# Peptides against a protein of PDB entry 3JWR: the designs that were tried, part 138

Target 1, 323 residues: chain A of PDB entry 3JWR
Amino acid sequence: TRELQSLAAAVVPSAQTLKITDFSFSDFELSDLETALCTIRMFTDLNLVQNFQMKHEVLCRWILSVKKNYRKNVAYHNWRHAFNTAQCMFAALKAGKIQNKLTDLEILALLIAALSHDLDHRGVNNSYIQRSEHPLAQLYCHSIMEHHHFDQCLMILNSPGNQILSGLSIEEYKTTLKIIKQAILATDLALYIKRRGEFFELIRKNQFNLEDPHQKELFLAMLMTACDLSAITKPWPIQQRIAELVATEFFDQGDRERKELNIEPTDLMNREKKNKIPSMQVGFIDAICLQLYEALTHVSEDCFPLLDGCRKNRQKWQALAEQ
Target 2, 298 residues: chain A of PDB entry 3JWR as posed
Amino acid sequence: TRELQSLAAAVVPSAQTLKITDFSFSDFELSDLETALCTIRMFTDLNLVQNFQMKHEVLCRWILSVKKNYRKNVAYHNWRHAFNTAQCMFAALKAGKIQNKLTDLEILALLIAALSHDLDHRGVNNSYIQRSEHPLAQLYCHSIMEHHHFDQCLMILNSPGNQILSGLSIEEYKTTLKIIKQAILATDLALYIKRRGEFFELIRKNQFNLEDPHQKELFLAMLMTACDLSAITKPWPIQQRIAELVATEFWEQGDQVGFIDFVCTQLYEALTHVSEDCFPLLDGCRKNRQKWQALAEQ

## One batch from the design tools (peptide; made by RFdiffusion4, then SolubleMPNN)

Design b2_p10_4_s1 (from b2_p10_4, 3 letters changed)
Fold by OpenDDE base, seed 2:
Order: structure tokens, then sequence, then C-alpha cells
Structure b2_p10_4_s1 (fold): chain B 323 residues (1-323), chain A 10 residues (1-10)
């Protein structure tokens, strides 16, 4: 395709030029091509291209395939969300110095998972999929969409000309896929809620050890969630705009719940309750986000900008909630 | 996402 040719022939700017090591990064001004260039830079600077002998054209095709398999008519859970999740992962690995704590296979898996974690997202949550009796709900009982996202990820990775993992040994390939699956499934917030207590207790007790395989798996799950939710950490103008996209998608679901399911939507998904967004954002930050970024900062102090951003946005949302 | 949390607490 012309897009592939353009991407493959383009000079990839440095991470510094692209600002992809910044926790304050915004994609708003970037074209789709530029987001793909950023993604190439992430793979390159994490040594993944070199260590796993990725062909440049194959990587380019894979990135474009991943991007293509996000829906354009979904307000938030689209390519830009996946890209921002991956960028946060990259920043956490580089600027947050988490790279030094992980294996190359774990880093590879996390980056692929971040880019792939919402593939073919339909702009509705698992609850909606279940209640609508969608065919996917017959295949999976829990984490329905996350299983679907992984299936889409696997499909792309196995597609002709997209096999970015072809340089791996059989054992490395199996390990990578296992970690990708676990990481994508970990983006189910229900699973985060179930598992986070163990992570926080390990941190609180100063017993957290990444040399323990179980704790490593737990950390990767928490890191995925931290990147997935990273919009809450962005500078206020960026955060506010992203919150509007989220609200738009939720309201679209609420509208569908009314029309298709004859159900009154929850406040979060109710277009008529837009005035509750600030207070709901405060509640979300307090209940979900703050403890996660605090714990992450205890693992690596260089991740503090995420925590600081979250705290600043809490203050901004609180001020709006008081108006 | 935030959505799933609020839906689980309600």
Amino acid sequence: as target 1 above (323 residues)
Amino acid sequence: SIVDWLLEEE
C-alpha cells in the first residue's frame, strides 16, 4: 500500500524529537503516519528490532495492521488510545527506568500488548456485550473483550508479512505470547481490582521482589493498567480533552442501552448527567488511580511524573466539581 | 477503564 511505502521509506526521528520519552506526551498534533513513526522508534530504542531481528518492512506492516484493526467510529478506544498506552509504556520503561528491571521478552510483550490491548474495540464495555447477548459473550464468560483483543492480536501476528516475532526461538515465541495474553487480559479493570491488593500489600510491607515469578507477573499486570489509565496523568488540557472522548463513548453506550436494551444507563453513561463528570473523575482517581501510581513510584521513583500528574488532575476535577 | 469500576461498585 501507499501508506506502507511511505512509512517504510520515512526517516524515523529520534525519541527526543518525537518527545516519546515524556510522560506529558500528547498525540493530538500527530498524523497517523507520525504515530506509526513514533511506534517504530519505540521498538528501535528498546532494542527490540535489533535483539529480535525484526525486518523494518515487517514491523511497518504490523504497525499499520494494528492501527487498521482499531475502529475509527469509536470515540476513545481507538488507535490513538492504544498508541498513547504504548507511549506511556515506553516512557515508563525509559524515563521511568523500568527497562532495567525487565527482560527483553517482557519488554517486547508489553509493547505489543499495549498497542494491541483494545484491538477491534466496539465502544462498549463487557457488561454491554453480556447483556446484548453478543456472540462474543458465548465464547467467553469473563474479560470478554480482552480475550477478543488478544485473539485479534494473535491473528495479526500470524498474518503474512506481519510476523514481527519470526526471529524468536520457539521457546521465546511461546513465552512472549504468554506474556502478551496475560498483559492484555490484565487490562480488564475487574481483574485489576481483584489483584491490586496483593501488589499494594507487597509494596507496603517492603516485600516486593521482581525476582519472584508471581510478583513479576503481578507487576506486569499493574504496569499495563498504569499505562492504560495514563490519560489521567496528562497535563490538564490534554486530560480534559481525553475525558471528553471517554464521556462521548460512554454516552454513546448509554444511548444504545436505552434504544437496544431498554435500560436506563448508569450516571457514567447517561448523557443527561454530564454535570457529574467532575465528581466521577475525582472518585475514579481516588478509588483506582492514585494508589496505583503511588505503588508504581515506589517500584521506580522515576515514575513520579505519573503520580504528580494524577494528583494535579484530581485537584482540577475537584475544583470543577465544587462549581 | 473508569467505566468498569463505576459499574462494579454500583
Scores: peptide ipSAE 0.035, ipTM 0.753, DockQ to the pose 0.209; fails the geometry check
Fold by OpenDDE base, seed 3:
Structure b2_p10_4_s1 (fold): chain B 323 residues (1-323), chain A 10 residues (1-10)
Amino acid sequence: as target 1 above (323 residues)
Amino acid sequence: SIVDWLLEEE
C-alpha cells in the first residue's frame, strides 16, 4: 500500500527528537505516520528489532495492521489510546529505568501488548457486552473484551507479512504469547482491583522481589495498568482533553443503554450529569490511580513523574469539583 | 478508564 511504502521509506527520527521518553508526551499534534514512526523507534531503541531479527518492512506492516484494527468511530479506545499506552510503557522502560529489571522477551511482550490491548474495541465496556447478550459474551465469561483483544492480536501476528515474531524460537514464541495474553488481560480493571492488594502489601512490607516468577507476573500486570491509565498523569491541558474523549465515549454508551437496553445509565455514562465529571475524576484518582503510581515509584523512583502528574491533576479536578 | 472504575466499585 501507499501508506506502507511511505512508512518503510521514511527516516525514523531519534527518541529525543520525538520526545517519546518524556512522561509528559502528547500525540495530539502527530499525524498517523508520525505515530507509526514513533512506534518503530520504540522497537528499535529497546533493541527488539536487532535481538529478534525483525525485518523493517514486516514491522512497518504489523504497525499499520494494528492501527487499522482500531475503530475510527470510537472516541477514546482507538489507535491513539493504544499508542499512548505504548509510549508510556517506553518511557517507563527508558526514563523510568524499568528496562534493566526485565528480560528482552518481557519487554517485547509488553510493547506488543500495549499496542494491541484494545484491538477492535467497540466503545462499550464488558458490562454492556454482557447485558446486550452479544456473541462475545457467549465465548467468554470474564474479561470478555480483553480476550477479544488478545484474539485480534494473535490474528494479526499470524497474518502474512505481519509476523514480527518469526525470528523467535518455538519456546521464546510460546513465552512471548503467554506474557502478551497475561498483559492484555491485566488491562481489565476488575482484575487489577482483584490483584493490586497483593502487590501493595509486598511493597509495604518491603518484600517485593522481581526474581520471584509470581511477583514478576504481578508486576507486569501492574505496569500494564499504570501505562493504560497514564492519561491521568499527563499535564493538565492534555488530561482535560483526554477526559473529554473518555466522557464522550461513556456518554455514547449511556445513550445506547437507554435506547437499546431501556435502562438509565450510571452517573459516569449519563450525559445529563456532566457536572459530576470533576468529582468522579477525584474519586477515580483516589480509588484506583494514586496507590498504583506510589507503588510503581517504590519499584523505580524514576517513575515519580507519573505520580506527580496524578497528584497535580487530582488538585485540578478537586478545584473544579468545589466550584 | 474512569468509567470502568465506577462500574467496578458498584
Scores: peptide ipSAE 0.037, ipTM 0.758, DockQ to the pose 0.212; fails the geometry check
Fold by OpenDDE base, seed 1:
Structure b2_p10_4_s1 (fold): chain B 323 residues (1-323), chain A 10 residues (1-10)
Amino acid sequence: as target 1 above (323 residues)
Amino acid sequence: SIVDWLLEEE
């Protein structure tokens, strides 16, 4: 395709030029091509291209395939969300110095997972999928969408000309896929809520050890969630804009719940309760985000900008909730 | 992500 030719022939700017190492990064001004160039830079600067002998054309095709398998008519859970998740992962690995704590396979898996974690998202949550009796709800009992996202990820990785993992040994390939699956599944907030207590307790007791395989897996899950939720850490103008996209998608779901399921939506999904968004954001930050970024900062102090951003946005949302 | 959490807590 012309798009592939353009991407494959383009000079990839430095991470510094692209600002993809910054926790304050915004994609709002970037074209789709520029987001793909940023993605190439992430793979290159993490040494993944060299270490796993990725062909440039194959990587380009894979990126474009991933992008293509996000829906354009979904307000938030689209390519830009996946791209921003991956960018936060990249920033956490580089600027946050988490790269030095992980293996190359773990880094490879996390980056692929971040880009792939919401593939073919339909703009509705697992609860809607279950209540609508969607065919996916018959295949999976829990984490319905996350299983679907992983299936889509696997489909793309195995598609002709998209096999970015072809340079791996059989054992490396199996390990990578296992980590990808675990990382994508970890983006289900229900699983985060279930598992986070163990992570926080290990941190609190100063017993956290990345050399323990179970604790490593737990950390990777927490890191994925931290990147997936990273919009809450962004500079206020960026945070507000993303919150509007999230609200739009949720209200669209609520409208569908009324129309298709004859269900009154929750406050979060209810367009008529838009005035509750600031207070709901404060609640979300307190219940989900703060402890996670505190714990992450404990693992690596260079991740502090995420925590600081989250705290600043809490103050901003609180001020709006008081108006 | 944010929504799924709020829905699980209601």
Scores: peptide ipSAE 0.038, ipTM 0.762, DockQ to the pose 0.200; fails the geometry check
Fold by OpenDDE base, seed 5:
Structure b2_p10_4_s1 (fold): chain B 323 residues (1-323), chain A 10 residues (1-10)
Amino acid sequence: as target 1 above (323 residues)
Amino acid sequence: SIVDWLLEEE
């Protein structure tokens, strides 16, 4: 395709030029081509291209295939969300110095997972999929969409000309796919809620050890969630704009719940309760986000900008909730 | 709450 030719021939700017090591990064000003260039840079600077012998054209095709398999009519859970999740992962690995704590296969898996974790997202949550009796709800009982996202990820990775993992041994390939699956499934917030207590307790007791395979798996799950939710850490103007995209998607679901399911939406999904967004954001930060970024900062102090951003945005949302 | 929303997904 013309898009592939353009991407494959383009000079890839440095990570410094692209600002992709910054926790404050915004994609709002970037074209789709520029987001793809940023993604190439992430793979290159993490040594994934060299270490796993990726062909440049294959990587370009894979990136474009991943991007193409996000829906354009979804307000938030689209390519830009996946790209921002991957960028936060890259920043956490580089600027947050988490790269030094992980294997190359784990890094490879996390980056692929971050880019792929919401593939073919439909702009509705698992509850809606289940209640609407969607065919996907017949395949999976829990984490319905996350299983679908992984299936889409696997489909792309196995597609002709998209096989970025072809340079791996059979054992490396199996290991990578296992980690990708676990990482994508970990983006189900229900699983996060279930598992986070173990992680926080290990941190609190100073017993956290990444050399333990179980704790490593737990950490990768928490890191995925931290990157997935990283919009809450962004500078206020960026955070506010992303919150509007999230609200738009949630209200669209709420409208569909009324129309298609004859159900009154929850406050979060209810367009008529837009005035509750600030207080709901404070509640979200307190219930979900703060402890995660605190714990992540204890694993690596260089991740503090995520925690600091989250705290600052809590203050901003609280001020709006008091008006 | 968002927590209630998360619980509805279980």
Scores: peptide ipSAE 0.030, ipTM 0.736, DockQ to the pose 0.523

Design b2_p10_4_s2 (from b2_p10_4, 5 letters changed)
Fold by OpenDDE base, seed 4:
Structure b2_p10_4_s2 (fold): chain B 323 residues (1-323), chain A 10 residues (1-10)
Amino acid sequence: as target 1 above (323 residues)
Amino acid sequence: DIISFFLEEE
């Protein structure tokens, strides 16, 4: 395609030029092509292209395929969200120095997972999928959308000309897919809530050890969630804009819940309760986000900007809630 | 799902 030709022929700017190592990164000003270029740079600078012998054209095609399989009519859970999740992962790995704690396969899996974790998202949550009796709800009992995202990821990885994992041994391939699946599933906040207590307790007791396979898996799950939620850590203007996108998508779901399911939506998804957004954001930060970024910072102090951003945004939202 | 889950628990 013309898009592939353009991407494959383009000079890929440095990570410094693209600012993709910054936790404060914003994609708002970037074209789709530029987001693809950023993605190439992430793979290159993480040594994934070299270590796993990726062909440039194949990587380009894969990136474009992933992007293509996000819906444009979804306000928040689109390519830009996936891209920002991956960028946060990249920043956490590089600037946050998490790269030094992980294997190349784990890094490969995390980056693929971050980019793929919301593939073909429909702009509605698992509860809606269940209540609407969508066919996907018949296939999966829990984490419905996350299983679907992984299925989409696997489909793309196995598509002709998109096989960025072709340089891996059979064992490496199996390991990578396992980690990708676990990472994508970990983005289900229900699973995060179930597992986070173990992670926080290990950190609190100073018993956390990445050499333990179980704890490694747990950490990767927490890291995925931290990147998935990283919008909450962004500079306030960026945070506000992303919060608007999230609210738009949630209100769209709420409207559909009223119309299609004849139910009153929760406050978060209720357009009529837009004034509750600031207080809900404070609650979300307190209940979900703060402890996660605190724990992540304990694993690597260089991830502090995420925690700092989260704290700053809590103050901003609290100020709005008091008005 | 991101923020929605939190509010579903309330």
Scores: peptide ipSAE 0.048, ipTM 0.783, DockQ to the pose 0.180
Fold by OpenDDE base, seed 5:
Structure b2_p10_4_s2 (fold): chain B 323 residues (1-323), chain A 10 residues (1-10)
Amino acid sequence: as target 1 above (323 residues)
Amino acid sequence: DIISFFLEEE
C-alpha cells in the first residue's frame, strides 16, 4: 500500500527528537505516520529489531496492521490509546530504567502487548458485552474483551507479511506469546484489583524479587496496568483532554445501555451526571492509581514522574470537585 | 464496571 511504502521509506527520527522517552509525552500533535515512526523507534532503541532479526518492511506492515485493527469510531480505546500505552512502556523501560531488570523477550512481549492490548475494542466494557449477550460473551466468561484482544493480536502476528517474530526460535516464540497473552489479560482491571494486593504487600515487606518467576509475572502485569492507565499521570492539560475522551466513550456506552438494554447507567457512564467527573476522578486516583505508581516507584525510583503526575492531577481534580 | 463499582463504594 501507499501507506506502507511511505512508512518503510521514511527516515525514523531519534527518540530524543520524538520525545518518546518523556513521561510527559503527548501524541495530540502527531499524524498517524508519525505515531508509526515513533513505534519503529521504540522497537529499534530497545534493540528488538536487531536482536530478533526483524525485517524493516515486516515491522512496518505489522505496525500498520495493528493500527488498522483499532476502530476509528471509538472515542478513547483506539490506536492512540494503544500507542500511548506503548510509549509509556518505552519511557518506563528507558527513562524509568526498568529495561535493565527485564529480559529481551519480556521487553519484546510487553511492547507488542502494549500496542495490541485493546485491538478491535468496541468502546464498551466487559460488563456491557456480557449483558448485551454478545457472541464474545459466549466464548469467554471472564476478561472477555482481553481474550478477544489477544486473539486479534495473534491473528495479526500470524498474518502473511506481518510475522515480526519469524526470527525467534520455537522456544523464544512460545515464551513471547505466553508473556503477551498474560500481559494483555492483565489489563483487565478486575484482575488488577484481584492481584495488586500481593504486589503491594511484597513491596511493603521489602520482599519483592524479580528473580522469582511468579513475582516477575506479577510485576509485568502491574507494569502493563501502570502504562494502560498512564493518562492519569500526564501534565494537566493532556490529562484533562484524555479524561474528556474517556468520558465521551463512557457516556456513549451509557446512552447505549439506556437504548439497547433499557437500564439506567452508573454515574460514571451517565451523561446527565457529567458534573461528577472531577469527584469520580479523585475517587479513581485514590482507589486504583496512587498505590500502583507508589509501588512502581519503589521498584524503580526513576518512575517517580508517573507518581508525581498522578498526585498533581489528583490535586487538580479535587480543586474542580470543590467548585 | 469494576471502576464504577469501586467509585460507588467510596
Scores: peptide ipSAE 0.043, ipTM 0.769, DockQ to the pose 0.135
Fold by OpenDDE base, seed 3:
Structure b2_p10_4_s2 (fold): chain B 323 residues (1-323), chain A 10 residues (1-10)
Amino acid sequence: as target 1 above (323 residues)
Amino acid sequence: DIISFFLEEE
């Protein structure tokens, strides 16, 4: 395709030029081509292209395939969300100094998972899928959409010309897919809520050890969530804009709940209660975000900008809630 | 999903 030709022939700017190591990164001014170039740079600078012998054209095709399999009519859970999740992962690995704590396969899996974790998202949550009796709800009992996202990820990875993992041994391939699956499933906040207590307790007791395989798996899950939610850490103007996209998608679901399911949506998804967004954001930060970024900062102090951003945005949302 | 969190907290 013309898009593939343009991407494959383009000079990939440095990570410094692209500012993709910055926790304050914004994609708002980037074209689709530039987001793809950023993605190539992430793979290259993490040594994934070299270590796993990726062909440039195959990587380019894979990136474009992933982007193509996000829906454009979804306000928030689209390619830009996946791209920003991956960028935060890259920043956490590089600027946050987490790269040296992980294996190359774990890094490979996390980056693929970050880009793929919401593939073919339909702009509705698992509860809606279940209540609407969607066919996907019949295939999976829990984490319905996350299983679907992984299935889409696997489909793309196995598609002709998209096989970025062809340089891996059978064992490396199996390991990578296992980690990808676990990482994508970990983006279900229901699973995060179930598991986070163990992680926080290990940190609190100063017993956290990445050399333990179980704790490593737990950490990868927490890191995925931290990157998935990283919009809450961004500079205030960026946070506000992203919050509007999230609200738009939630309100769209609420409208569908009224129309298709004949139910009154919760405040979060009720466009008539838009005035509650600031207080809901404070509640979200307190209940979900703060402890996670505090714990992550304890693992690596260089991740502090995420925590600091979250705290600053809490203050901003609280000020709006008091008006 | 973020949506699920707010549903449980309400």
Scores: peptide ipSAE 0.048, ipTM 0.780, DockQ to the pose 0.172
Fold by OpenDDE base, seed 2:
Structure b2_p10_4_s2 (fold): chain B 323 residues (1-323), chain A 10 residues (1-10)
Amino acid sequence: as target 1 above (323 residues)
Amino acid sequence: DIISFFLEEE
């Protein structure tokens, strides 16, 4: 395609030029091509291209395939969300110094998972999928969409010309896929809520050890969630704009809930209650985000900008909630 | 998603 040709032939700017090591990164001003270039740089600077012998054209095609398999008519859970999740992962690995704590296969898996974790998202949550009796709800009982996302990820990875993992040994390939699956499934917030207590307790007791395979898996799950939610850490103008996208998508679901399911939506998904957004954001930060970024910062102090950003945005939302 | 989950738990 013309897009592939353009991407494959383009000079990939440095991470410094692209600012993709910054936790304050914004994609708002970037074209789709530029987001793809950023993604290439992430793979390159994490040594994934070299270590796993990725062909440039194959990587380019894979990136474009992933991007293509996000829906454009979904306000938030689209390519830009996946891209920002991956960028946060990259920043956490590089600037946050987490790269030094992980294997190359884990890093590879996390980056692929971050980019793929919401593939073919429909703009509705698992609850809606279940209640609407969507065909996907017949295939999976829990984490319905996350299973679907992984299936989409696997489909793309196995598609002709998209096999970025072809340079891996059989064992490396199996390991990578396992980690990808676990990472994508971990983005189900229900699973985060279920597992985070163990992580926080390990941190609190100074018993956290990445050399333990179980704790490693737990950490990867927490890291995925931290990146998935990283919009909450962005500078206020960026955070506010992203929050509007989230609200738009939720309101769209709420509208569908009324029309298709004949139910009154929850406040979060009720466009008539948009005035509650600030207080809901404060609640979300307190209940979900702060502890996670605090714990992550305990693992690596260089991740503090995420925590700091989250705290600053809490203040901003609180101020709005008081109006 | 995360926001939905939080609201459902409240």
Scores: peptide ipSAE 0.048, ipTM 0.781, DockQ to the pose 0.184; fails the geometry check

